# Ledger of designs, part 13: peptides against a protein of PDB entry 6NYY

Target 1, 212 residues: chain A of PDB entry 6NYY
Amino acid sequence: KHFEQAIERVIGGLEKKTQVLQPEEKKTVAYHEAGHAVAGWYLEHADPLLKVSIIPRGKGLGYAQYLPKEQYLYTKEQLLDRMCMTLGGRVSEEIFFGRITTGAQDDLRKVTQSAYAQIVQFGMNEKVGQISFDLPRQGDMVLEKPYSEATARLIDDEVRILINDAYKRTVALLTEKKADVEKVALLLLEKEVLDKNDMVELLGPRPFAEKS
Target 2, 212 residues: chain A of PDB entry 6NYY as posed
Amino acid sequence: KHFEQAIERVIGGLEKKTQVLQPEEKKTVAYHQAGHAVAGWYLEHADPLLKVSIIPRGKGLGYAQYLPKEQYLYTKEQLLDRMCMTLGGRVSEEIFFGRITTGAQDDLRKVTQSAYAQIVQFGMNEKVGQISFDLPRQGDMVLEKPYSEATARLIDDEVRILINDAYKRTVALLTEKKADVEKVALLLLEKEVLDKNDMVELLGPRPFAEKS

## One batch from the design tools (peptide; aimed at target 1 H32 H36)

Design b1_p12_5_s1 (made by RFdiffusion4, then SolubleMPNN; from b1_p12_5, 5 letters changed)
Fold by OpenDDE base, seed 4:
Structure b1_p12_5_s1 (fold): chain B 212 residues (1-212), chain A 12 residues (1-12)
Amino acid sequence: as target 1 above (212 residues)
Amino acid sequence: IPISSSTIAPPP
């Protein structure tokens, strides 16, 4: 409990008990977080879900918390599943509401950063090839790209393809698991916070062995 | 460090 709360404060910030969401916004958050939770549950290379909450913290209206694997090396498949998990909220909003919100901004930032890193830092794209360039750091004046404008366009295109592929994979998954997303979202609206045990009760045991 | 995905409120 104390350790979890400390981690939650570090990751999510302080609980904003004074932030009252409109019922429709709270519903949107519940389905968004349920999308993350269910995607993380059914993606092999996603990190195990620890907690999902629709209690506002800091700038967050809700969150899904995962136990990261202690790993230093990531495969392309692992990075894809992480992208899919990160897109789970946006995809859930699309599936259930037929509309998208600004709530996924940080998720999209993370996905975008991951996609660019995979293509230009990790050499994980066949068209761009086995190259590695440093991405501009926040505050670095990138005067010149170490590649041509044609390569820049190729990178941008392949980033879009990679994100779209992750998005489509997430749509397929959460469409298949739509009833599970609904169960999680509805229970979130009741309890505001779910843990791993709640998820096991709703969905059954996670189909992938927890790597210690 | 646990990874969290958060639904973020729009900037004002």
Scores: peptide ipSAE 0.198, ipTM 0.813, DockQ to the pose 0.550
OpenDDE base, seeds 1, 2, 3, 5: peptide ipSAE 0.192, 0.197, 0.066, 0.153; ipTM 0.809, 0.812, 0.724, 0.788

Design b1_p12_5_s2 (made by RFdiffusion4, then SolubleMPNN; from b1_p12_5 with F1M P2K M8T)
Fold by OpenDDE base, seed 3:
Structure b1_p12_5_s2 (fold): chain B 212 residues (1-212), chain A 12 residues (1-12)
Amino acid sequence: as target 1 above (212 residues)
Amino acid sequence: MKIYSLKTAPPP
């Protein structure tokens, strides 16, 4: 108990005891987090889920926590599944509410950064090719791009295609697993916090063996 | 190994 609380405090920040979400917003958060949790559960290369919560913390209204494997090399397939898992919240909102919120801002930032890195740093796009450029750091004055405007347009187009493909994959998955997303969301609204064991009881064992 | 979180972000 004390160790888990300490980890929660370090990772999630202090509970904002004073931040009471309206019931409708709390419902949106529950379905958003359920989308992350369920997407990660049924994606082969997604990281194992540790905990999912709808208790507001310093940096978020809710969260899904994952334990990544210690690895130094990432495949294109692993990066795609991570993108899909990251889009799970936005996709869940779209499927269940027919509307989207600002709640996915950090997720979309992560997805955007990953997509650009795959294309311009890791050479994982066939049209752009086997190139590697440093991405501008936050605050670096990009004086001149090391590539032409035509290449810049190509990169932008391929980033959009990659993100859109990940989005469509996530929509297909969470539509198939819609009942499971609902189960997780409803249980979150009841318990506010779920762990891996709660997920196993609710959905059955994860279909993919944890590579520890 | 760093635990990471996917979050619902509050408004700016």
Scores: peptide ipSAE 0.430, ipTM 0.901, DockQ to the pose 0.620
OpenDDE base, seeds 1, 2, 4, 5: peptide ipSAE 0.427, 0.420, 0.408, 0.422; ipTM 0.901, 0.898, 0.897, 0.900; seed 1 fails the geometry check

Design b1_p12_5_s3 (made by RFdiffusion4, then SolubleMPNN; from b1_p12_5, 5 letters changed)
Fold by OpenDDE base, seed 5:
Structure b1_p12_5_s3 (fold): chain B 212 residues (1-212), chain A 12 residues (1-12)
Amino acid sequence: as target 1 above (212 residues)
Amino acid sequence: MKIYSTRIAPPP
């Protein structure tokens, strides 16, 4: 308990008890986080869920925490499933509310960064090819790109395709598991915090063995 | 092992 709380404070920050969300926003947060949790639960290469919460902490209105495997090398499949899990909140909002919010901004940033890295740093796109360029860091003057404008356009197109594919995959998954997302969201609205055991009780064991 | 999280965040 103390160790988990310490980790929670380091990652999430202090609970903002003063941040009162309107009921509709709280509902949006619950379904958003449920989307993340369920996507991670049913994606083979997603990291195991540790905790999901709709209690505001730090800069987050809610969060889902995951325990990554100790690994130095990531496969394309792992990166894709991580993208899908990261898109789970946005997708859940779309499925359940027919509208999207600004809440997914951080998620979309992460997905965008991952997509560009896969294509221009890791050489994981067949059309762009086996290339690796340094991505400009935030604040670096974008000096001349080491590739042509045609290559730039190709990169942009392939990034969009990759993100769209991840999005579609997530939509398909969470549509299939819509009832599970609802169950998690409703339980979150009741308990505000769920752990892995709560998820097992609610959804059954995760269908993928946790490679310890 | 570094725990990571997804989050829903208010606009800056």
Scores: peptide ipSAE 0.380, ipTM 0.894, DockQ to the pose 0.619
OpenDDE base, seeds 1, 2, 3, 4: peptide ipSAE 0.194, 0.188, 0.156, 0.267; ipTM 0.829, 0.825, 0.703, 0.854

Design b1_p12_5_s4 (made by RFdiffusion4, then SolubleMPNN; from b1_p12_5, 5 letters changed)
Fold by OpenDDE base, seed 5:
Structure b1_p12_5_s4 (fold): chain B 212 residues (1-212), chain A 12 residues (1-12)
Amino acid sequence: as target 1 above (212 residues)
Amino acid sequence: MKIYSLTISPPP
């Protein structure tokens, strides 16, 4: 909640007309956001895209906005698709430019947090098992972990595996949909802002019915 | 609640 509110404040902030990105950076942002948009479009459990923009706002150089479903329970599959959507920007950069940028820092933080939560809070990893530990909050001195160093290593390994699996899934998806990512990126460079209707016109209807 | 993905500029 607090993180999403912080992002809303950053996005809802005044269009800082003042950050003139270099053309190459703006291109990178366009493809990054296109990656998020397309990943979200073709992932069943991803939230519906509302808006995608490459107009800088606050610390954000671009953003994709989604309407989350009102749900209180999340499945592993839903969390995975959300991770994949979140990795869409980084993956798009890799596919189209053969290089990655610092632009995915927030995405990677979210993915990392989600992966750890799945393993150590939600008991969603078979190797680690049915455990639930509170993750240290930012700023809390991690005094003593309630588990052994061996368990810590296992957690770290399984987090890496989960993130890598999500990354590979995203690479496969955006490679398959590479032409769609290109179309979205090019249209973003032209219009700077796209909505759901623009995406439907460009890609066709989203293949997953919005669960009412 | 709106979910956002952001491309962020690193701090200087």
Scores: peptide ipSAE 0.204, ipTM 0.797, DockQ to the pose 0.475
OpenDDE base, seeds 1, 2, 3, 4: peptide ipSAE 0.204, 0.197, 0.098, 0.203; ipTM 0.793, 0.789, 0.699, 0.791; seed 1 fails the geometry check

Design b1_p12_6 (made by RFdiffusion4)
Pose (drawn by RFdiffusion4):
Structure b1_p12_6 (pose): chain A 212 residues (1-212), chain P 12 residues (1-12)
Amino acid sequence: as target 2 above (212 residues)
Amino acid sequence: SINLPSASNLAL
């Protein structure tokens, strides 16, 4: 047990128990984190889940703890299910509330950087073609693009087609599973954390083979 | 209306 609190502390950050939220804020953060939990539960190639919390941890209001699959060859479908898990947060607080918040900002930086990497860096697109470019990092102040402007126009169109196909795939997921999202978040308001075991108590066994 | 900072911290 003392080891599992260390794995979480290094990955997650400092865990602020006293930084309380308003009752209308905890209601939002729970529905946000349940989106990450349920969409990560029902998708095939998404990571196995360890723990979902609504307690503020580091630069965040909620926290999700995943077990990333050690694999060296990501396919096209294995990257879409990682995107459809990340976008699940905004989708759940949009189905239930209608209001979208600024809490999905870091969820959208991961979606954006995993879309340029498929199109620009890998060869995962038809319109751009099988062309690889050295994509700049965050600490790399980009001087000029290694391609034309009409190509940049072609890339940013395809990123919008890619994310809005990941968005629609997740809206079609958390409406079919709308009641299961509400089951998860109502326990998150009661018990501020959920292990894997009490998610099996809610949702039954996960319907995919998972190696632990 | 509600204004919130980051609402998630993900371990990927």

Design b1_p12_6_s1 (made by RFdiffusion4, then SolubleMPNN; from b1_p12_6, 9 letters changed)
Fold by OpenDDE base, seed 4:
Structure b1_p12_6_s1 (fold): chain B 212 residues (1-212), chain A 12 residues (1-12)
Amino acid sequence: as target 1 above (212 residues)
Amino acid sequence: DIELGPLSVTSE
């Protein structure tokens, strides 16, 4: 309990008890977080869910917390599933509300960063090839790109393809598991916080063995 | 701990 709270503080910041969400916004948050939770539940290479919350913390309206794998090497498949899990919130909003909100901005940023890293740092794209360039850090002067404008366009195109593929995969998954997303969202609206046990009660055991 | 997606409050 104390350790979890400490981790939550580090990740989400202090609970903003004073932030009152409108019921419709709270519903959006619940379905958004349910999307993350369910995507993480059914993706093989996703991290195990620890907690999902719709209690606003810091700048966040809700969050899903996962147990990070102590790994230093990531496969392309693992990175894809992580992207899908990250897109779970946006996809859930689309499936249930037919609209997208600004709430997924940070998720999209993470997905974008991951996609670029996969293509230009990890050499995981066949068209771009087995190359590795340092991505400009925030605040670094735009040094001349070590590649041509044509390569830049190719990178941009392949990033979009990768993100779109992850998005489509997430849409397929959460569409298949739509009822599960609904169950999680509704329970979130009731309890505001769910743990792994709540998820097991709702969805059954996670279909992937937790790597001990 | 990987926090996936604080639904960011839209900064006005």
Scores: peptide ipSAE 0.048, ipTM 0.716, DockQ to the pose 0.175
OpenDDE base, seeds 1, 2, 3, 5: peptide ipSAE 0.027, 0.030, 0.030, 0.039; ipTM 0.680, 0.701, 0.688, 0.705

Design b1_p12_6_s2 (made by RFdiffusion4, then SolubleMPNN; from b1_p12_6, 10 letters changed)
Fold by OpenDDE base, seed 4:
Structure b1_p12_6_s2 (fold): chain B 212 residues (1-212), chain A 12 residues (1-12)
Amino acid sequence: as target 1 above (212 residues)
Amino acid sequence: DLELGPLSVTSE
């Protein structure tokens, strides 16, 4: 309890008890977070879900918290599943509401950063090849790209392809698990916070063995 | 700890 609260404070900041969401917004948040939670539940390489909440914290309206794997090496498959999990909120909004909101901005940023890193830092794209370039850091002067404009266009195209593939994978998953997303969302609207046990009660045990 | 998806309050 105390440790979890400390982690929550570090990740989400202080609970904004004063922020009252409109019922429709709260519903959107619930389905968004349910999308993350369910995607993480059914993706093999996703981190185990610890908590999902629709209680606003800091700048966030809701969040899903996962137990990070103590790993230093990531496979392409792991990074893809992580992207899919990150897209789970946006995809859930699309599936259930037929609209997208600004709520996924941070998720899209993370996905975009991951996609670029995979292609230009980790050499995980066949078309771009086994190359590694440093991505400009925020605030670094746009140094001349160590590659041609043609390569830049190729990178941009392959980033879009990778993100779209992750998106499609997430759509397929959450469409298949639509009823589960609904269950989680509805329970979130009731309880505002769910833990792993709540998820097990709703969905059954996670189909992947937790790596001890 | 991976926090996925703080829905940003800021529409801006």
Scores: peptide ipSAE 0.058, ipTM 0.737, DockQ to the pose 0.157
OpenDDE base, seeds 1, 2, 3, 5: peptide ipSAE 0.027, 0.028, 0.030, 0.031; ipTM 0.683, 0.693, 0.660, 0.670

Design b1_p12_6_s3 (made by RFdiffusion4, then SolubleMPNN; from b1_p12_6, 9 letters changed)
Fold by OpenDDE base, seed 5:
Formats: sequence, C-alpha cells, structure tokens
Structure b1_p12_6_s3 (fold): chain B 212 residues (1-212), chain A 12 residues (1-12)
Amino acid sequence: as target 1 above (212 residues)
Amino acid sequence: DIELGNLSVRSE
C-alpha cells in the first residue's frame, strides 16, 4: 500500500479535484484508460497493472499505472507489447466511439520514440540493419544525419510499418476483448479508481505469471 | 529507459 502510493505520487502527481470534465469526455477517458488496462492485462510482456484512474491529475485526465520490471535488456517482443499497451487507449477510442481524440498525444509520442529507437538505435529492423545512431535530443539542431536520404526514407517507412503493426495487433486484441474493455470502462465510471484486485474480479487472474 | 509506467489521457 505505501509503496503503491509512493509510486502514484511520483508518476501521477497530485490529484486535481477541481477539473470537471463533461460527461462525454469523462466517458472517453474511461474507455481510453480501460483500453490501456485491458491491453496490459492480456499482453505477456506488458508490465503488471497497479492502478487505473479517471480522476484528473495535472494535465492528465486519467491514467493507468504499471509496475515496471527491473530489467536492463529488452527484447523486440517486449518492446512490441509495450507499444501495444501504450496504443490501447487510442485503439479503445476507435473501437467504441468510431473517432479518435487528442488525448493520446503522449502515448503516440512514446510509441514514436520507441519505434525510432528500435530501428536506429537498437538495430532491431532487418531492412535498416545493424546500425546505431544517436537520436537528436529535443532542442538539438539536427545538423547532418550520419546516413543518406535514402536511408532516411527507409527509416521513416520502417517506423511507420512497426507502429502500424503494433496498432493492428492492439486492434485485434481489444476487439477480441471488447467486452472486457466495456466492463472496465463502466466500473471506472462508477468507482473512478480501480486496482489490481478490481481487475481480477472483473477479468479473472492475469493469464501471465508475474515474474518476480 | 522508456518509462511506460504511466499511460494517460492528456488535455491540451
């Protein structure tokens, strides 16, 4: 309990009780967060869910919190599942509302960063090959890229492919688990905050053993 | 380290 609260404070900041969302926006947030939660629940290499909330904190309208594994090395499969979990909110919006919102901007940023890192830093793409370049830091003038324009185009294409593959995988997963997303979203609208135990009650035990 | 510990909907 104390550890979870500490993580919550560090990651989520202080709850802002003053931000009142319109009912429709609140519903969107609930389904968005439910998408993250359910995707994480059914992805083997996703981090275990700690808490999901639709209570606004700072600029965040809702959040799903996970306990990161203490690992220093990541496989392609792990990174893919993380991308899928991160896309869960956007995908949920698409599935349930037939439209998407700006709410996923931070998620998309993370996914984009991960995809580029996989291709240009970790050498995880077969077409681009075993290369590793430093990504320009935010604010650094990208002077000269250490690769050709043809390579740049290839990188862009492969990044798009990787993200789209992750997106499609997430769509397939959350479509299969659509009823579960609905259950989580509805309970969020009722309780505003769910923990791991609530998720177990709704969905059953997570199908993947938490590797200690 | 991609801190994916917090996934959120954010307001503009």
Scores: peptide ipSAE 0.263, ipTM 0.815, DockQ to the pose 0.131
OpenDDE base, seeds 1, 2, 3, 4: peptide ipSAE 0.112, 0.076, 0.102, 0.129; ipTM 0.763, 0.765, 0.761, 0.774; seed 2 fails the geometry check

Design b1_p12_6_s4 (made by RFdiffusion4, then SolubleMPNN; from b1_p12_6, 8 letters changed)
Fold by OpenDDE base, seed 1:
Structure b1_p12_6_s4 (fold): chain B 212 residues (1-212), chain A 12 residues (1-12)
Amino acid sequence: as target 1 above (212 residues)
Amino acid sequence: MIELGPASVTSE
């Protein structure tokens, strides 16, 4: 308990009890978080959900917390499912509200970074091939790209394809599980915080064995 | 721990 709280404080900051969201924003957050939670629940290679909350914390308006497996190596399939899980909030907003918000900015950043890393660092794209180079870090001098402009265009195209494929996969999943997303969102609006047990009660056991 | 969720765009 104390150690988990300490980790939570380091990662998410303290819950801002003073930040009151408007009802419509709180609803948006609930469906956003429900999208993350449900996507992670039904994706084989997604990390297991620990907690989902619509209580603002630090700069976050809500959060879904996952316990990653202690692993040093990631497969392409794991990275894809992680991308889908990360897109779950944006996709949920689109499905339920027919509009998207700025709330997914950090999620999209993570997805973008992952997609580029897969293609240009991990060599996971067949068209780009078995190439690995460092991505420019913020503040690094514009290192000359170790590839041609044609390769740059190819990379950009393949990044878009990868992200779009992940997005489409997430749309298909959350559309299929739309009722489950609704159940989670409504329960979040009632309880504000859900744990893994609440999810099991609501959705049944996760269909994938938790590799502890 | 991985945390996913909407972030406030308002610069505090």
Scores: peptide ipSAE 0.322, ipTM 0.844, DockQ to the pose 0.150
OpenDDE base, seeds 2, 3, 4, 5: peptide ipSAE 0.082, 0.290, 0.165, 0.125; ipTM 0.716, 0.829, 0.784, 0.731

Design b1_p12_7 (made by RFdiffusion4)
Pose (drawn by RFdiffusion4):
Structure b1_p12_7 (pose): chain A 212 residues (1-212), chain P 12 residues (1-12)
Amino acid sequence: as target 2 above (212 residues)
Amino acid sequence: SNLPDFSHATFS
């Protein structure tokens, strides 16, 4: 047990128990984190889940703990199910509330960077073609693009097509599974954390083979 | 590669 608290502390950050939220904020954060939980539960190539918490941990109001699959060859489908897991947060607080918050900002930085990487860096697109470019990092102040402007116009169009196909795939997921999202978040308001075992108590066994 | 880390998720 003392080891599992260390794995979480290094990955997650400091865990602020006293930084309380308003009752209308905890209701939002629970529906946000349940979106990450349920969409990560029903998708095939998404990571196996360890723990979902609504307690503030570091630069965040909620926290999700995943077990990333050690694999060296990501396919096109294995990267869409990661994107559809990350976008699940905004989708759940949009189905239930209608209002969208600024809490999904870091969820959208991961979706954006995982879309330029498919199109620009890998060869996962038809319109741009099988062309690889050295995509700048966050600490790399980009001087000029290694391609034209009409190509940049072609890239940012395809990223919009890619994320809005990941968005619609997840809206079609958390409406079919709308009641299971509500089951998860109502326990998150009661018990501020959920292990893997009490998600099996809710949702049954996960319907995919998972190696632990 | 420039893939982001998917080991966790937060609400900002």

Design b1_p12_7_s1 (made by RFdiffusion4, then SolubleMPNN; from b1_p12_7, 4 letters changed)
Fold by OpenDDE base, seed 3:
Structure b1_p12_7_s1 (fold): chain B 212 residues (1-212), chain A 12 residues (1-12)
Amino acid sequence: as target 1 above (212 residues)
Amino acid sequence: SNLPDFSYSTIE
């Protein structure tokens, strides 16, 4: 308990018990985090959920913690499932509230970065082809792009297509599992923190074998 | 990285 609390303090900062979220905001966060949790639960290549919380910590109103696999190579399918899991929060907000919030900014950034990496670093897009170049780092001088403006437009289009495909996949999944998202959200509003055992009790065992 | 992924952030 003390060790876990110490890790949580180091990783998440001090629980700001003093940040009183409005009930509507807390509800939004709960459904957002439930979207991530449920998407991760039912996507084969998503990392297994360890913990989900709607207790504000630092700049975060909610968070999910996953057990990362010691994996060095990722398939296109694995990257897609990770994108879908990352979109789970935004998709949940859309399904339940018919509105989107700014809370998904970091999720969208991650998805965008992943999509570009898949297309321009990993050569995973058939239209763009087997190309690999480094993406400019934040603060690096925009080196001359090793491709034409036509290729740039193609890359941008294919990135959008990939993200939209992931989004649609996530919408389909969370629509199918809408009742599960609601169950998780409601339990989050009650307990504020859920672990893997809570998820198993609520949803049943994860349908994918945990690789020991 | 066992770092929690903050999926919902406040606007600073």
Scores: peptide ipSAE 0.210, ipTM 0.807, DockQ to the pose 0.172
OpenDDE base, seeds 1, 2, 4, 5: peptide ipSAE 0.169, 0.212, 0.224, 0.184; ipTM 0.804, 0.809, 0.801, 0.795; seeds 2, 4 fail the geometry check

Design b1_p12_7_s2 (made by RFdiffusion4, then SolubleMPNN; from b1_p12_7, 5 letters changed)
Fold by OpenDDE base, seed 4:
Structure b1_p12_7_s2 (fold): chain B 212 residues (1-212), chain A 12 residues (1-12)
Amino acid sequence: as target 1 above (212 residues)
Amino acid sequence: SNLPDFSYSVID
């Protein structure tokens, strides 16, 4: 318990118990986090869920925490599942509310970064090919791209395609598991914090063996 | 190892 709290403090900062969300906002957060949780639960290569919370911490209104696998090499399939899990919140909002909010900005940033990395650093796109370029770090003015404008457009297009594919995959998954997302969201609204055991009780055991 | 943390963020 103390170790988990320490990790939570490092990641999310101190709980801002004083931020009173409007009921509608709290509902949105609950379904958003439920989307992450359920996506992670049913994606083989997603990291196992440790905790999901709708208690605001710092600038975050809700959190889903996962135990990362100690791996140094990632397959394209693993990266896709991680993208889908990351999109789970946005997708849940779309499915349940028919609208999207600004709350998924960080998720979208992560997905975008991952997509670009896959295409221009890891050579995982067939159209772009087996190339590896250093992505500009935040703040570095990239004066000259090591590729043509045509290649730049191709990269941008393929990034969009990859993200859209991940999005569609996530939509399909969470639509199939819509009832589960609802269950998790409702329980979050009741308990505000769920752990792995709560998820097992609610959804059954995770269908993928956790490689210790 | 940074634990993957997904957050619903508030816009400042």
Scores: peptide ipSAE 0.219, ipTM 0.792, DockQ to the pose 0.197
OpenDDE base, seeds 1, 2, 3, 5: peptide ipSAE 0.203, 0.191, 0.114, 0.191; ipTM 0.790, 0.785, 0.676, 0.791

Design b1_p12_7_s3 (made by RFdiffusion4, then SolubleMPNN; from b1_p12_7 with H8Y A9S F11I)
Fold by OpenDDE base, seed 1:
Structure b1_p12_7_s3 (fold): chain B 212 residues (1-212), chain A 12 residues (1-12)
Amino acid sequence: as target 1 above (212 residues)
Amino acid sequence: SNLPDFSYSTIS
């Protein structure tokens, strides 16, 4: 318990109990986090949900915590499901509110990074092909790209296609599971924090066997 | 033990 709390503090920051969200903002966060939770629940290659919270922490207004699998090698399908899970918050906001917020900035960053990595590091795109180069890290001199401007445009186009495909997949999923997203969001608004057991009670057992 | 992963709603 102490170790888990320490990890939560390091990764999520300290709970900001003094930060009071407006009711509409809290509602937005609840549906956002519910989108993540439900997407993760029904995507085979998503990590199992451990906890979902709408209590603000140092870096966010809410969070969904997952238990990652001990995995070093990822398939394209696994990365897609992870992207969909990450887009779950944004998609939920669109479905329920018809608007998008800045709340998805970190999610979009992660999705963007994943998409670029798949295309330019892992060689997972057929059009771009079997190429691999290091993405510039913060502080690295942006060395000249080892490819042409035409290739750069192709990469950008294929990144957009990949993200849009993940987005559409997530829209389809959360539209199908719209009632489940609503259930989770409403319970979040009541309890502020849900665990795996709460999710099982609401949605039934996760349809994918959890590897112990 | 795998470190838990977090998805956050970013503060504007």
Scores: peptide ipSAE 0.222, ipTM 0.823, DockQ to the pose 0.259
OpenDDE base, seeds 2, 3, 4, 5: peptide ipSAE 0.171, 0.143, 0.123, 0.132; ipTM 0.801, 0.781, 0.773, 0.789

Design b1_p12_7_s4 (made by RFdiffusion4, then SolubleMPNN; from b1_p12_7, 4 letters changed)
Fold by OpenDDE base, seed 1:
Structure b1_p12_7_s4 (fold): chain B 212 residues (1-212), chain A 12 residues (1-12)
Amino acid sequence: as target 1 above (212 residues)
Amino acid sequence: SNLPDFSYSTID
């Protein structure tokens, strides 16, 4: 318990014991995290959910913790499911509230990074083709792009298409599972923290075998 | 170590 708490502190910061969120904000966070949790539950290549919390830590208002698979190689399909899981929070907000918030900024950053990496690093896009170049790292001099402006436009278009496809897939999934998202969100509002067992009680066993 | 994958964050 102490070790897990220490890891959580390092990654997420200290739990804010003082609840500063307004009820509507807390509700938004609950449905956001429920979206992540449910998307991860029903996507084959998503990591298994371990914990979901709406207790603020540092700048984070809520979080979902997953058991990462010891995997070094990812397929396009696996990356798509991970993108969908990452979009689960934003999509949940859209479905339940008809609005989006700034809270999904980190999720969108991750999705954007993944989409670009798939297209320009992993060669996973048929239109762009079998190309690979390093994306600028934070602090690296922005070197000239090794491709034309026309190619840049194509890349941008294909990134948008990929993200939109992931978004649509997530909308379809969470719309189908809307009642499950609500169950999770409501229980989060009651307990603030859910574990895998809580999810099993609410949703039944995860339909995919946990790869050890 | 199981790291949190997702967070709902405030504006920086």
Scores: peptide ipSAE 0.219, ipTM 0.800, DockQ to the pose 0.169
OpenDDE base, seeds 2, 3, 4, 5: peptide ipSAE 0.204, 0.121, 0.199, 0.177; ipTM 0.791, 0.692, 0.791, 0.786

